# Ledger of designs, part 130: peptides against a protein of PDB entry 3PUK

Target 1, 227 residues: chain A of PDB entry 3PUK
Amino acid sequence: ERGLKSVVWRKIKTAVFDDCRKEGEWKIMLLDEFTTKLLSSCCKMTDLLEEGITVIENIYKNREPVRQMKALYFISPTPKSVDCFLRDFGSKSEKKYKAAYIYFTDFCPDSLFNKIKASCSKSIRRCKEINISFIPQESQVYTLDVPDAFYYCYSPDPSNASRKEVVMEAMAEQIVTVCATLDENPGVRYKSKPLDNASKLAQLVEKKLEDYYKIDEKGLIKGKTQS

## One batch from the design tools (peptide; made by RFdiffusion4, then SolubleMPNN)

Design b2_p16_5_s2 (from b2_p16_5, 6 letters changed)
Fold by OpenDDE base, seed 4:
Structure b2_p16_5_s2 (fold): chain B 227 residues (1-227), chain A 16 residues (1-16)
Amino acid sequence: as target 1 above (227 residues)
Amino acid sequence: SLEEQFEKLREFNESL
C-alpha cells in the first residue's frame, strides 16, 4: 500500500509536470504558501529538478524578471496569489517570464479567472485545476489548510456560528480532494460527542462527494468504497 | 471547467 505522500506526488507529477513538460526545457516554478507546504510534504528539490524545474520562487515576493524562461505557477486560487500572478503578466512592461503555465490546487472562482482572462490570457499556455487542497503528513494522514479551523469549530461562542459553518465547508471541500486523490467515495463515519461538529462535517463531506462524482470528467457516480 | 474555459479562450485568441 502506497503512502499518501507518494500518491499526492504522483498526482502532481502527472497533473502538473507531465502536463507541461517539454524535453530540454527548464521552468521557474512559482509557489504560494499552501503549495510550498504541499510540495515540501511530498517531494524534494531533486524531484523537482528531475521534472524540469530549475528554481522555485515565492509568488508573494518581489522577483527579478527572467524573461527568457517560462514559469510554472502552482498556486491556490486565491485573490492574493492571483493578484501576484497578474502583476507578473498584467502588462508588457511587467512581464517577468516568457509565458505561464497555471495549475490551481482547487476550483478557481469565475471572478478570479475572468480577471486573468482579461489581463494576461495571451501569456498563458496552460491553465488547469488539479484538485489537491490538503497536505499529506503520513502514509494515511493528511492535514487541512483551513485558517482558524480549530478555533471556530470548538468555540462555544454562538457568535462564531457563521464562521464555523464557513470553516466546516472549507474542511469538507479539502476532504473531498483527498477522496478524489485516492479515488475513493467512502462511507463517512463519525462520533457525535462531545460536539456535533463531526456530524455536520460528515454531512458536508457526503454532500460534496456526491456533487463531485456527479460532475467529474466522466460524469460517473462512484459507489461507496471502504476507506 | 476552468480548463475548458481556457481552451476556448486560447482557441479564440489563436483565431485572431
Scores: peptide ipSAE 0.044, ipTM 0.654, DockQ to the pose 0.157
Fold by OpenDDE base, seed 2:
Structure b2_p16_5_s2 (fold): chain B 227 residues (1-227), chain A 16 residues (1-16)
Amino acid sequence: as target 1 above (227 residues)
Amino acid sequence: SLEEQFEKLREFNESL
């Protein structure tokens, strides 16, 4: 039993692969650092083959054009990943693939969306946010992908307060993606000692959960659940 | 193979 891994895979299968699937069509899949970890944690190569992926590529690397094939970009909404995508489709002569399906793991800032739209909108067949920003480990265990989280959260230096807030926000967002994936609106539990970090994070999570469950993906309001 | 590709990607990820 894969537990959380199976749930994550099911979410990806439904939100990404089923969404862009065409019978008899194979795609090249582009991954970044996070999505590489994500897929590695919850699927096998055989699973990807079954979903119509013939080749997987690192988006950060220089790649040879395969102009007859469509590309599935499963990437994080970061400037780095977006810039790599834009290089693939920035001009007609530079197009590496026939078309693109883009699936972001989290909310893509308007600035990045606008940049994409301005440069290569005609090449994009689909653009979607799937809201998975965590790595499943065990049945009820996940890890967050927030760089330097430990450093800033536990830094005694007041100068890091602003960065700590940014990190907390990112962590909270990722935790909410777990809840969204599991279709849960849990009561948040935490230990406050010795620092208030857990309390602050809990508050952020609660706020974001409330916002999310105002209207879910199905247009339904979900009450609080226990997990 | 896809398996080899995925392994390479994993290695890349671990190197970061």
Scores: peptide ipSAE 0.009, ipTM 0.416, DockQ to the pose 0.021
Fold by OpenDDE base, seed 1:
Parts: sequence; C-alpha cells; structure tokens
Structure b2_p16_5_s2 (fold): chain B 227 residues (1-227), chain A 16 residues (1-16)
Amino acid sequence: as target 1 above (227 residues)
Amino acid sequence: SLEEQFEKLREFNESL
C-alpha cells in the first residue's frame, strides 16, 4: 500500500509544483505555519530543489525584496496569511517579487478572495485551492488541524454545543480531504464510547463524502472503497 | 459544501 506521506507529496507535486513549473525558472516559496508542517512531513529540501524552489521563506517574517524572482505562496486561507501576502503586493512600488502563484490548502472564503482581487489581482499568475488540510504522520496515520478541537468536543458545558458542532464540521471537512487525496470513498469505522462524538463525526463525513463524489472534477460517481 | 467550493474555485480561476 502506498504510504500516506507519498500520496500527499504526489498530490502537492501535481497540484502545485507541476502547475506552475517553468523550465529553467527558480521560485521563492512562502509558507505559513500549517504548510511548513505539511511539507516537512512529506518531503525533503532536496525534493523542493528539484521542483525549482531556491529558498523557503516564512510568510509572517519581514523579507527583503527579490524583484526579479517569482514567488510561490503555499498557504492556508487565513486572514493572517492573506494579509502577509497582500503586504508583499499591495503597492506597485512595494512589490517584493516579480509575480505570485498562490495555492491555498483549503477553500478560501469570499471575503478573502475579494480582498485579494481588489488589491493585487494583476500580480497573481495563478490562484488555486488544493484541498489538503491534514498532516500525514505515518503510512496510515494523519492528524487534523482544528483549533480547540479537544476542548469543545469534550466540554461538558451545554453552552459549547454550537461550537462543538462547528468543530466537528471542520474535522469532517478535513477527513474528506484525506479521502479525496487517497481517492477513496471509505466505510467509516469508529468507537462510540465514552461520548457520541465519533458517531456524529462519522455521519458528517459520510454525508460530505457523498456530496463530494457526486460532483467531482471528473463528474464521476464512485462506489464505496474497502478500507 | 464541497460542491459549492469547487464551483467557486472554477469561477475564481477563470477570472484570473
């Protein structure tokens, strides 16, 4: 079986690097906290060099302009990461790089898209969402990135019920990205005790998987995968 | 939904 790390790397290579690759061209790659962890989990610096990345920079840090080079932004669709991007291209006189290729790890909200379009659309050569919102840990193990998930899922306070549902929705979305990455429509297995959280999450995942495979990039309906 | 997100992505990419 293909290890999850190799599958994730293959997806990133195809969706990001192959998409923006130009022969003989080197790019600067900008990462945020999540994408730093993601790439660290599934590739080496040598792999990135082979894909035409000369240097990796943290998007949150102040950086000197390299106006002759294009930048590859591989970032999460957060206000913080987007604001840092906008600082790089928000002014004609203050452009840090020649142009930008932007790849979001997840769906970018309309508010953020509109902000990008309004300020620096002319600097953007590509903007895509690649739908990878998890970290591969082992060949068959991954972790999710949902803030405060533990607190809200296990809170005994009824006032947190609405927030618990939001967290579960976010987790379900990320699990679906794993399935999409693996090209699987699995049967969901869970342990229900001590709380019903696993059952609720399973139902959300099943619903989202069904919706995803009804209308995918190929318009194909996939049956359940044995997993 | 994922479907809505996909449509939005297509529209966005076409606008660039």
Scores: peptide ipSAE 0.020, ipTM 0.583, DockQ to the pose 0.443; fails the geometry check
Fold by OpenDDE base, seed 3:
Structure b2_p16_5_s2 (fold): chain B 227 residues (1-227), chain A 16 residues (1-16)
Amino acid sequence: as target 1 above (227 residues)
Amino acid sequence: SLEEQFEKLREFNESL
């Protein structure tokens, strides 16, 4: 059984590094908070060097320009990360790098995409969504990154009901990315006590899995797998 | 996909 970490690394290697690799070319890689954690969980610096990454930089920090180098942005599709990218290539400032390859960890909202198109389109060589929104911990263990998930899911205050739904939706999306990464369409198992949160989440996951595989690139509906 | 959208945009820009 291949560990989840190795599967995640293999997906990143194929979807990101192999996609933008050029012979003899080194890139600077820009990471945000989530992707720093993600890569730290599934690879070593030596692995990144083998993939043509010379330096890793934090996208949130003010960085010195390296105008002769191309930049690989592996970032989440958030306003914060996108704004930092825009500062690197926007018309109001000098370009920090020669060109950009952008790989988002999840679906990029149209609002953010349009903002990028309007200001930085000429600098972008690639833009892809790779759909990895979780952190692998062990062979079959992962963690979700949903802010305030615990608070809203277990809040007895009915005023938090709308926020709870948003959190559950986000959690379900991240679980689906795990299934997609593993190429599985599992039957969902859950414990219903003490709250119905698990059953609600399970229903959301099942619905999203169905939608995902219906619109899969291969146009094939996969049957349920054992997991 | 975002990739397809950016490819179309690049093709358009290169045609200008």
Scores: peptide ipSAE 0.046, ipTM 0.650, DockQ to the pose 0.139; fails the geometry check

Design b2_p16_5_s3 (from b2_p16_5, 9 letters changed)
Fold by OpenDDE base, seed 5:
Structure b2_p16_5_s3 (fold): chain B 227 residues (1-227), chain A 16 residues (1-16)
Amino acid sequence: as target 1 above (227 residues)
Amino acid sequence: SLEEQFKKLQEFNKSI
């Protein structure tokens, strides 16, 4: 059985590296906090070298220009990561790299995409969403990147109810990306202790899974699988 | 989709 890490790596290889591969070309890869963790969880530097990545850089750090090389941005669709990208390409005179390939880990909001269009469109060779918003830990274990999830989900304060819903929605969305990555439509199972959070989250996941597979271009209604 | 929007943008940029 291929572990979740292997599946994730295969997905990234296909969706990112194969998509932007050019024979004999090396790229600089820019990562944010999430994608650093993601790649660290499912590959080694040697694997990245094989995919034509010469150097990995943190998008948040100040970096020296390498104007002769193209850059692969594998980043989260967040204002922070996008702003860092914009700083690299926003000025014609201060472009850090020759061109950019952008791969977002999730849906990029229109507001962020519009900012990219307005300032950097000519520098971008690719822009895709790959829908991997989780970290594989083990063959059947993953972690979600939802800030304050623990705090809001387990808060006894009713005033946090609205925030809890937002967090649960975000969690459900990320769980769906796991299912999509695994090409599974799982029957959601949960244990309801001590709060109804698990039940609510399960319902959100089921709903989002249904929506995802309905919208899937292939129109393939996948039956529920045991996972 | 983002891809579709980007393709449109690329087409637009080539036409300019």
Scores: peptide ipSAE 0.156, ipTM 0.769, DockQ to the pose 0.151
Fold by OpenDDE base, seed 3:
Structure b2_p16_5_s3 (fold): chain B 227 residues (1-227), chain A 16 residues (1-16)
Amino acid sequence: as target 1 above (227 residues)
Amino acid sequence: SLEEQFKKLQEFNKSI
């Protein structure tokens, strides 16, 4: 059973492809490292073709201009990905594509968003945030993508404590995106031994879930689910 | 190409 993969695909289809779809129009899709992994985990190339994507391109690579086609950027809100986008549409370079639709996998910091606005706002037709910061593996299994998570979480060195907190925060945020995708407010369960990392992470997740559902656009406080 | 990388990743994910 591939329940989680199907849920993730349905969310991407609705939030990204259906949002920018125009009848008879094909787009070039630009992906970064994370979104390449994400889409590969939950869809096929044939699925992307059905959604009006003619080709996928790596945002980090130098690409030839296709000035007659619009581009769909499905990327992480990172300086690296944003800088690559800016190279495609910035004032210092000729525009590579006709226009851009941008979908971020997470919250885009104001600093990055302001940088985009200042340089290429006229080229952007859509700019939205979706909350998918995980890779689905099986029906109820997912992978977190937090750099150096293992190193900092299991480091006995007290000097790494601040970095460990940053990593835990990032992991908790990704777990909350899973819950949001599944429309769940789970009771968090954890194993405390041998380290307290699981307990700390659980507390962060619970806090973030509370914040998420309190701020939910519908103002609906969902009860705890048994997931 | 990214397309080739994408296909390889899909094959890998199916093998797990």
Scores: peptide ipSAE 0.020, ipTM 0.483, DockQ to the pose 0.019
Fold by OpenDDE base, seed 4:
Formats: sequence, structure tokens, C-alpha cells
Structure b2_p16_5_s3 (fold): chain B 227 residues (1-227), chain A 16 residues (1-16)
Amino acid sequence: as target 1 above (227 residues)
Amino acid sequence: SLEEQFKKLQEFNKSI
């Protein structure tokens, strides 16, 4: 069985690096907090070099222009990351790189995408969503990146109920990306005690899986897999 | 999809 890390790397390689690969061309890769963790979990710098990445840079940091090189943005679809991208390409005078390839780790909200379209469209050579919103830890283990998930999920305070739902939605979305990455539509199992959190999350995952496979590029609804 | 939107954008930009 291929470890989850290898599967994730293979997906990134196919969806990102192979997609924008040009023979003899080197790119600067811009990462945010999540994608830094993601890539760190499943590859080495040497692997990135093999994929034509000369240097990785933090998108949040001030960077010197390298106007002769194209940039590969592998980032989360967040206002913070998008705003940093916009600063890199928002004006002719501010262009830090020759062009941009953008790969989002998840669905980019229309609001963010519209901002990109309005200001930077001419600089963008590629824009895709790859739907990897998790970090592989072990062969069959992944970590979700949902802030305060533990706190809200296990808070006995009713005032946190609304936030708990938001967190669970985010968790469910990320779990779906795991399933999508593994090309699986699993039957979800859970323990109901001590809290119904697992049940609620399971329901959300099931619903989102159904939605995902309905909207998948192939329009194919996969049957439940044994996983 | 974002890709579709981007393709549309590219097509639009080429038409200008």
C-alpha cells in the first residue's frame, strides 16, 4: 500500500508540477503557511528541484523582484494569500515576477477570484484548484488544518455551537479532499460517545462526498468503497 | 470550476 504521503506527492506532482512544466524552465515557488507544511510533509527540496523549482519563498514575506522568472503560487485560497499575490502583480510597477501559475489547495471563493481577475488576469498563465486541504502524517493518517477545531468541537459552552458548526464544516471539507485524493468514497464510521461530534462530522462528510462526486469532472458517482 | 472560469477569462483576454 502506498503511503498517504506518496499519494499526496504524486497528486501534487501531477496536478501542479506536470501541469506547468516547461522544458528547461525554472520557477520560483511561492508558498503560504499551509502549503509549506503540506510540501514539507511529503517532499524534500531536492524533489522540488527536480520539478523545476529553483527557490521557494514565503508569500507573506517581502520579496525582491525576480522579473525574469515565472512564479508558481501554490497557496490556500485565503484573503491573506490572495492579497499577497495581488501585491506581486497588482500593477506594472509592482510585478515581482514574469508571470504567475496559481494552484489553490481548495476551492477559491468567487470573491477572491474576481479580485484576481480584475487586477492580475494578464499575468496569470494558469489557475487551478487541486483540492488538497490536509497534511499527511503517516501512511494512513492526515492532519486537518482547522483553527480551534478541538476547542469548539469539545466545548460544552452552548455559545460556541455556531462556531462548532463552522469548524465541522471545514473539517468535513478537508476530509473530502482526502477522499478525493485517494479516489475513495468511504463508508463513514464513527463513535457516538461521549459527544455526537463524530456523528455530526460523519454526516457532513457523507453529504459533502455526495456533492463532490456529483460535481466531479467525470460526473461519476462512485459507490462506497471499503476503506 | 476555477479552471473553467480561468479559461473563460483567458478567452476573454485574447478577444480584447
Scores: peptide ipSAE 0.041, ipTM 0.628, DockQ to the pose 0.166
Fold by OpenDDE base, seed 2:
Structure b2_p16_5_s3 (fold): chain B 227 residues (1-227), chain A 16 residues (1-16)
Amino acid sequence: as target 1 above (227 residues)
Amino acid sequence: SLEEQFKKLQEFNKSI
């Protein structure tokens, strides 16, 4: 069953493709490692064609300019992905594409956003955050994309404590994006184990959910839902 | 290519 995949696709379609759609216009889409996995999990190439994407390109690779085409950047808000974008539009003479539409999978730090504004503002037609930082596997299952999560969460080395916190924070953010995508404010459940990792993660998720729904763009306060 | 990578990932996901 593809319930979660369908929800994710619908969100991407609405938040990204419908947002930048122009009749009769084709775009080149630039993806990074995460968004490649994300789209691969919830759509087909034919679906992308229907949304006006002529070709997909890896943002990390050197690419030939297609100056007559607009580019849709669907990328994570990382220094690496942002730097690649900046290289595409860094100089007026070296612009790879006609213009850019940027859609970040998560909150873009002000430092990165300011860097983009300072260098490429005139080339950007749209810049949004869509808050999808997970990979749907099946109707009720998703996978978090947090590098070395297992290693740091279960490391007995106290020197890894700071990194463990960073990993927990990242996981919590990604879980909140699932809830936001599903329009749910779930009661958080976890299994107690010798390590307090699950409890700590649950607390982080709860806090972030509260913050998210307080700031909801629709001004809607949602109560806890079953999930 | 990214397109090939994309297709491979889709095939992999279907196999699971």
Scores: peptide ipSAE 0.020, ipTM 0.483, DockQ to the pose 0.019

Design b2_p16_5_s4 (from b2_p16_5, 7 letters changed)
Fold by OpenDDE base, seed 5:
Structure b2_p16_5_s4 (fold): chain B 227 residues (1-227), chain A 16 residues (1-16)
Amino acid sequence: as target 1 above (227 residues)
Amino acid sequence: SLEEQYKKLKEFNESL
């Protein structure tokens, strides 16, 4: 069985690199915090070189313009990452790169998408959502990137209840992307004690899985898998 | 080699 890392790499290769690949063309790749961790977990620099990436840059850092090269943005659909992209292409005189290919790790809210479209549409060659919002650790293990999830989920303070729901929703979404990446509809198992957090999360995941497979463009409703 | 080409491209980009 190919480990989760190999599956994730294959998906990124197909959805991102093969999608924007041109023979003999090199690109600069811009990453945010999440996508840096993601790529580091499933590939090596040599793999990225083979895909035509010359330089990897952090989107949040100040960077020198390379106006003759196209940029590949592999980023999360967050206001912070989008704002950094907009700074790179917001004005004709301030364009850091020749053109942009944008690949979001998850659904980009319409508000952010519209902001990009209004400001930088002429510079964008591709914009796609690839639905990978988790980090593979081992063949059967992955981690989620949800800030302060532990704090809010286990906080005894009632004032954190609303934030707890937000982080649980975010975790559920990321778990569903694992299932989608593996093409699985698993039965969800959880430990209910001492808190109901695991039960609530399981219900959110199950609901989102049902929604995902109902809307699946291929119309194939998959039965529950044993894994 | 691909690595040598990469190094040259990186150096070129840094010289810009």
Scores: peptide ipSAE 0.008, ipTM 0.395, DockQ to the pose 0.018
Fold by OpenDDE base, seed 2:
Structure b2_p16_5_s4 (fold): chain B 227 residues (1-227), chain A 16 residues (1-16)
Amino acid sequence: as target 1 above (227 residues)
Amino acid sequence: SLEEQYKKLKEFNESL
């Protein structure tokens, strides 16, 4: 039962692989930590081969240039991943690949996007955000990739309050990507606990869901769904 | 092989 995994794979296939597919063209795919986990959770290597991926590389590692091939960057919108991309295309002489297709797993901050545009725009054939910031575990189970979430959410130290908000914001974004992937606008339910973390997170999710469906690329206002 | 590459990436990810 691939449930959520199959949905995630289908979304990646449509949003990434089909978007950049050219008949008879093979690409090198660059992954970061998150996208490695993501793909590992929802596909096999044979699936990637079928999508025209010949080699998978870790974006953080030093790699030999393959100048005749285009690169598919499926990466998180982090400074680390972006910096690695920029190193691959920073100069004409240092270009590791023929061209780049970039697919971010989430919203790329304007600062990072502008940095990419300023230095590598001519090398980029596609840049898109696909909004998948979770790892599917089971048919209806996913995990969030928010470092130190447990620590900050349950920290009794008031000095961590600002960081707690950042973590909750990140968690909310990831939950919204699940909803978007499933094409659902759920009524958010939570169980109250002493720290009200669940309530705060629920509010953030609700707000972000509203924002997402207001701006739906399909121009469709989707009502609340039951899930 | 791609399978070997994928295994390496999985191992890397598990080490993090």
Scores: peptide ipSAE 0.006, ipTM 0.389, DockQ to the pose 0.021
Fold by OpenDDE base, seed 3:
Structure b2_p16_5_s4 (fold): chain B 227 residues (1-227), chain A 16 residues (1-16)
Amino acid sequence: as target 1 above (227 residues)
Amino acid sequence: SLEEQYKKLKEFNESL
């Protein structure tokens, strides 16, 4: 059985590295906290070298300009990561790199996208969303990266209800990216416990899966798969 | 909608 790590790596290779590959060209790759964990879970540095990456840099750190090289940004669509990108190419500072290829791990909000477009469009050669918002742990095991998920999901405080909904939405979105990566449209199963969290999450996942496959690249509605 | 979002992204990439 092909492990989840291998599937994730193949998706990243196809969606990111093959998409921006140029013969004989090396790039600097910029990672954030999530994408560092993601790549660490599914590849080695030698694999990245084979894909034309010479150096990996943390997007949050101050970096010396390498103006002759193009940069590959593989980052989360967060204000923090986007702001760091904008600092590298913004009008008020010298450009750190020759040009940028941007690959977001998930949907980039219009607010962030517009901010990028307004300030850095001339420096961008590619901008894509690849929809990988999970970390593969084992062959069939993954983890979700949703801050404070446990606290808000299990909080008895009614004041946390709005935050709980946000967390559930984020979790559902990440689960859908797993299904998309595996090319599956599963029937969602859950165990009912005293809290309706599992049922609510299942409903959100089912709805998002339906929406995803209705609008897939092929415009095909995939039937439910057994998983 | 997701469709509109993908359309915007596609249009952006085509403009580059």
Scores: peptide ipSAE 0.012, ipTM 0.428, DockQ to the pose 0.598
Fold by OpenDDE base, seed 1:
Structure b2_p16_5_s4 (fold): chain B 227 residues (1-227), chain A 16 residues (1-16)
Amino acid sequence: as target 1 above (227 residues)
Amino acid sequence: SLEEQYKKLKEFNESL
């Protein structure tokens, strides 16, 4: 069985690198916190070189202009990452790179997308959303990137109930991205004790999986797979 | 160099 890491790498290779690849062209790649962890979990620097990446840079750091090279932005759809991108291309006189290819790890909110479109549309050669919001740890293990998930899920304070729901929603979304990446519609298994958190999360995942496969571009309702 | 790129990536990961 292909390990989860190899599946994730294959998806990134197809969705990102193959999509913007040009023969003989090297690019600078810009990463944020999440995508740095993601790539580190599933590839080597040599793999990135083979995909035409000459330099990896942190999007949050100040960088010198390399106006002759195109930039590949592989980033999360967050205000922080988007603001850093806008600084690179927002001024006609201060463009850091020749052009941009943008790949978001998840759905980009319309508010952020509109900001990009209004300021930098002429500099963007490609803008896509890929559905990868998890980190593969082992062949069959992944982790989620949900801030304060432990605190809110296990908080006994009733005032945190609304935040707990938001966290569970975010976790469910990320689990669905794993299923989408694996092309699976699994039966959800969980341990119910000591708290009902696992049951609530399972229900959210099941609902989101149903919605995802119903609205999939091919209109194909996939049956439940054994995972 | 490849080594420099690995170093940068490592430093970035450690900063997280």
Scores: peptide ipSAE 0.012, ipTM 0.386, DockQ to the pose 0.020

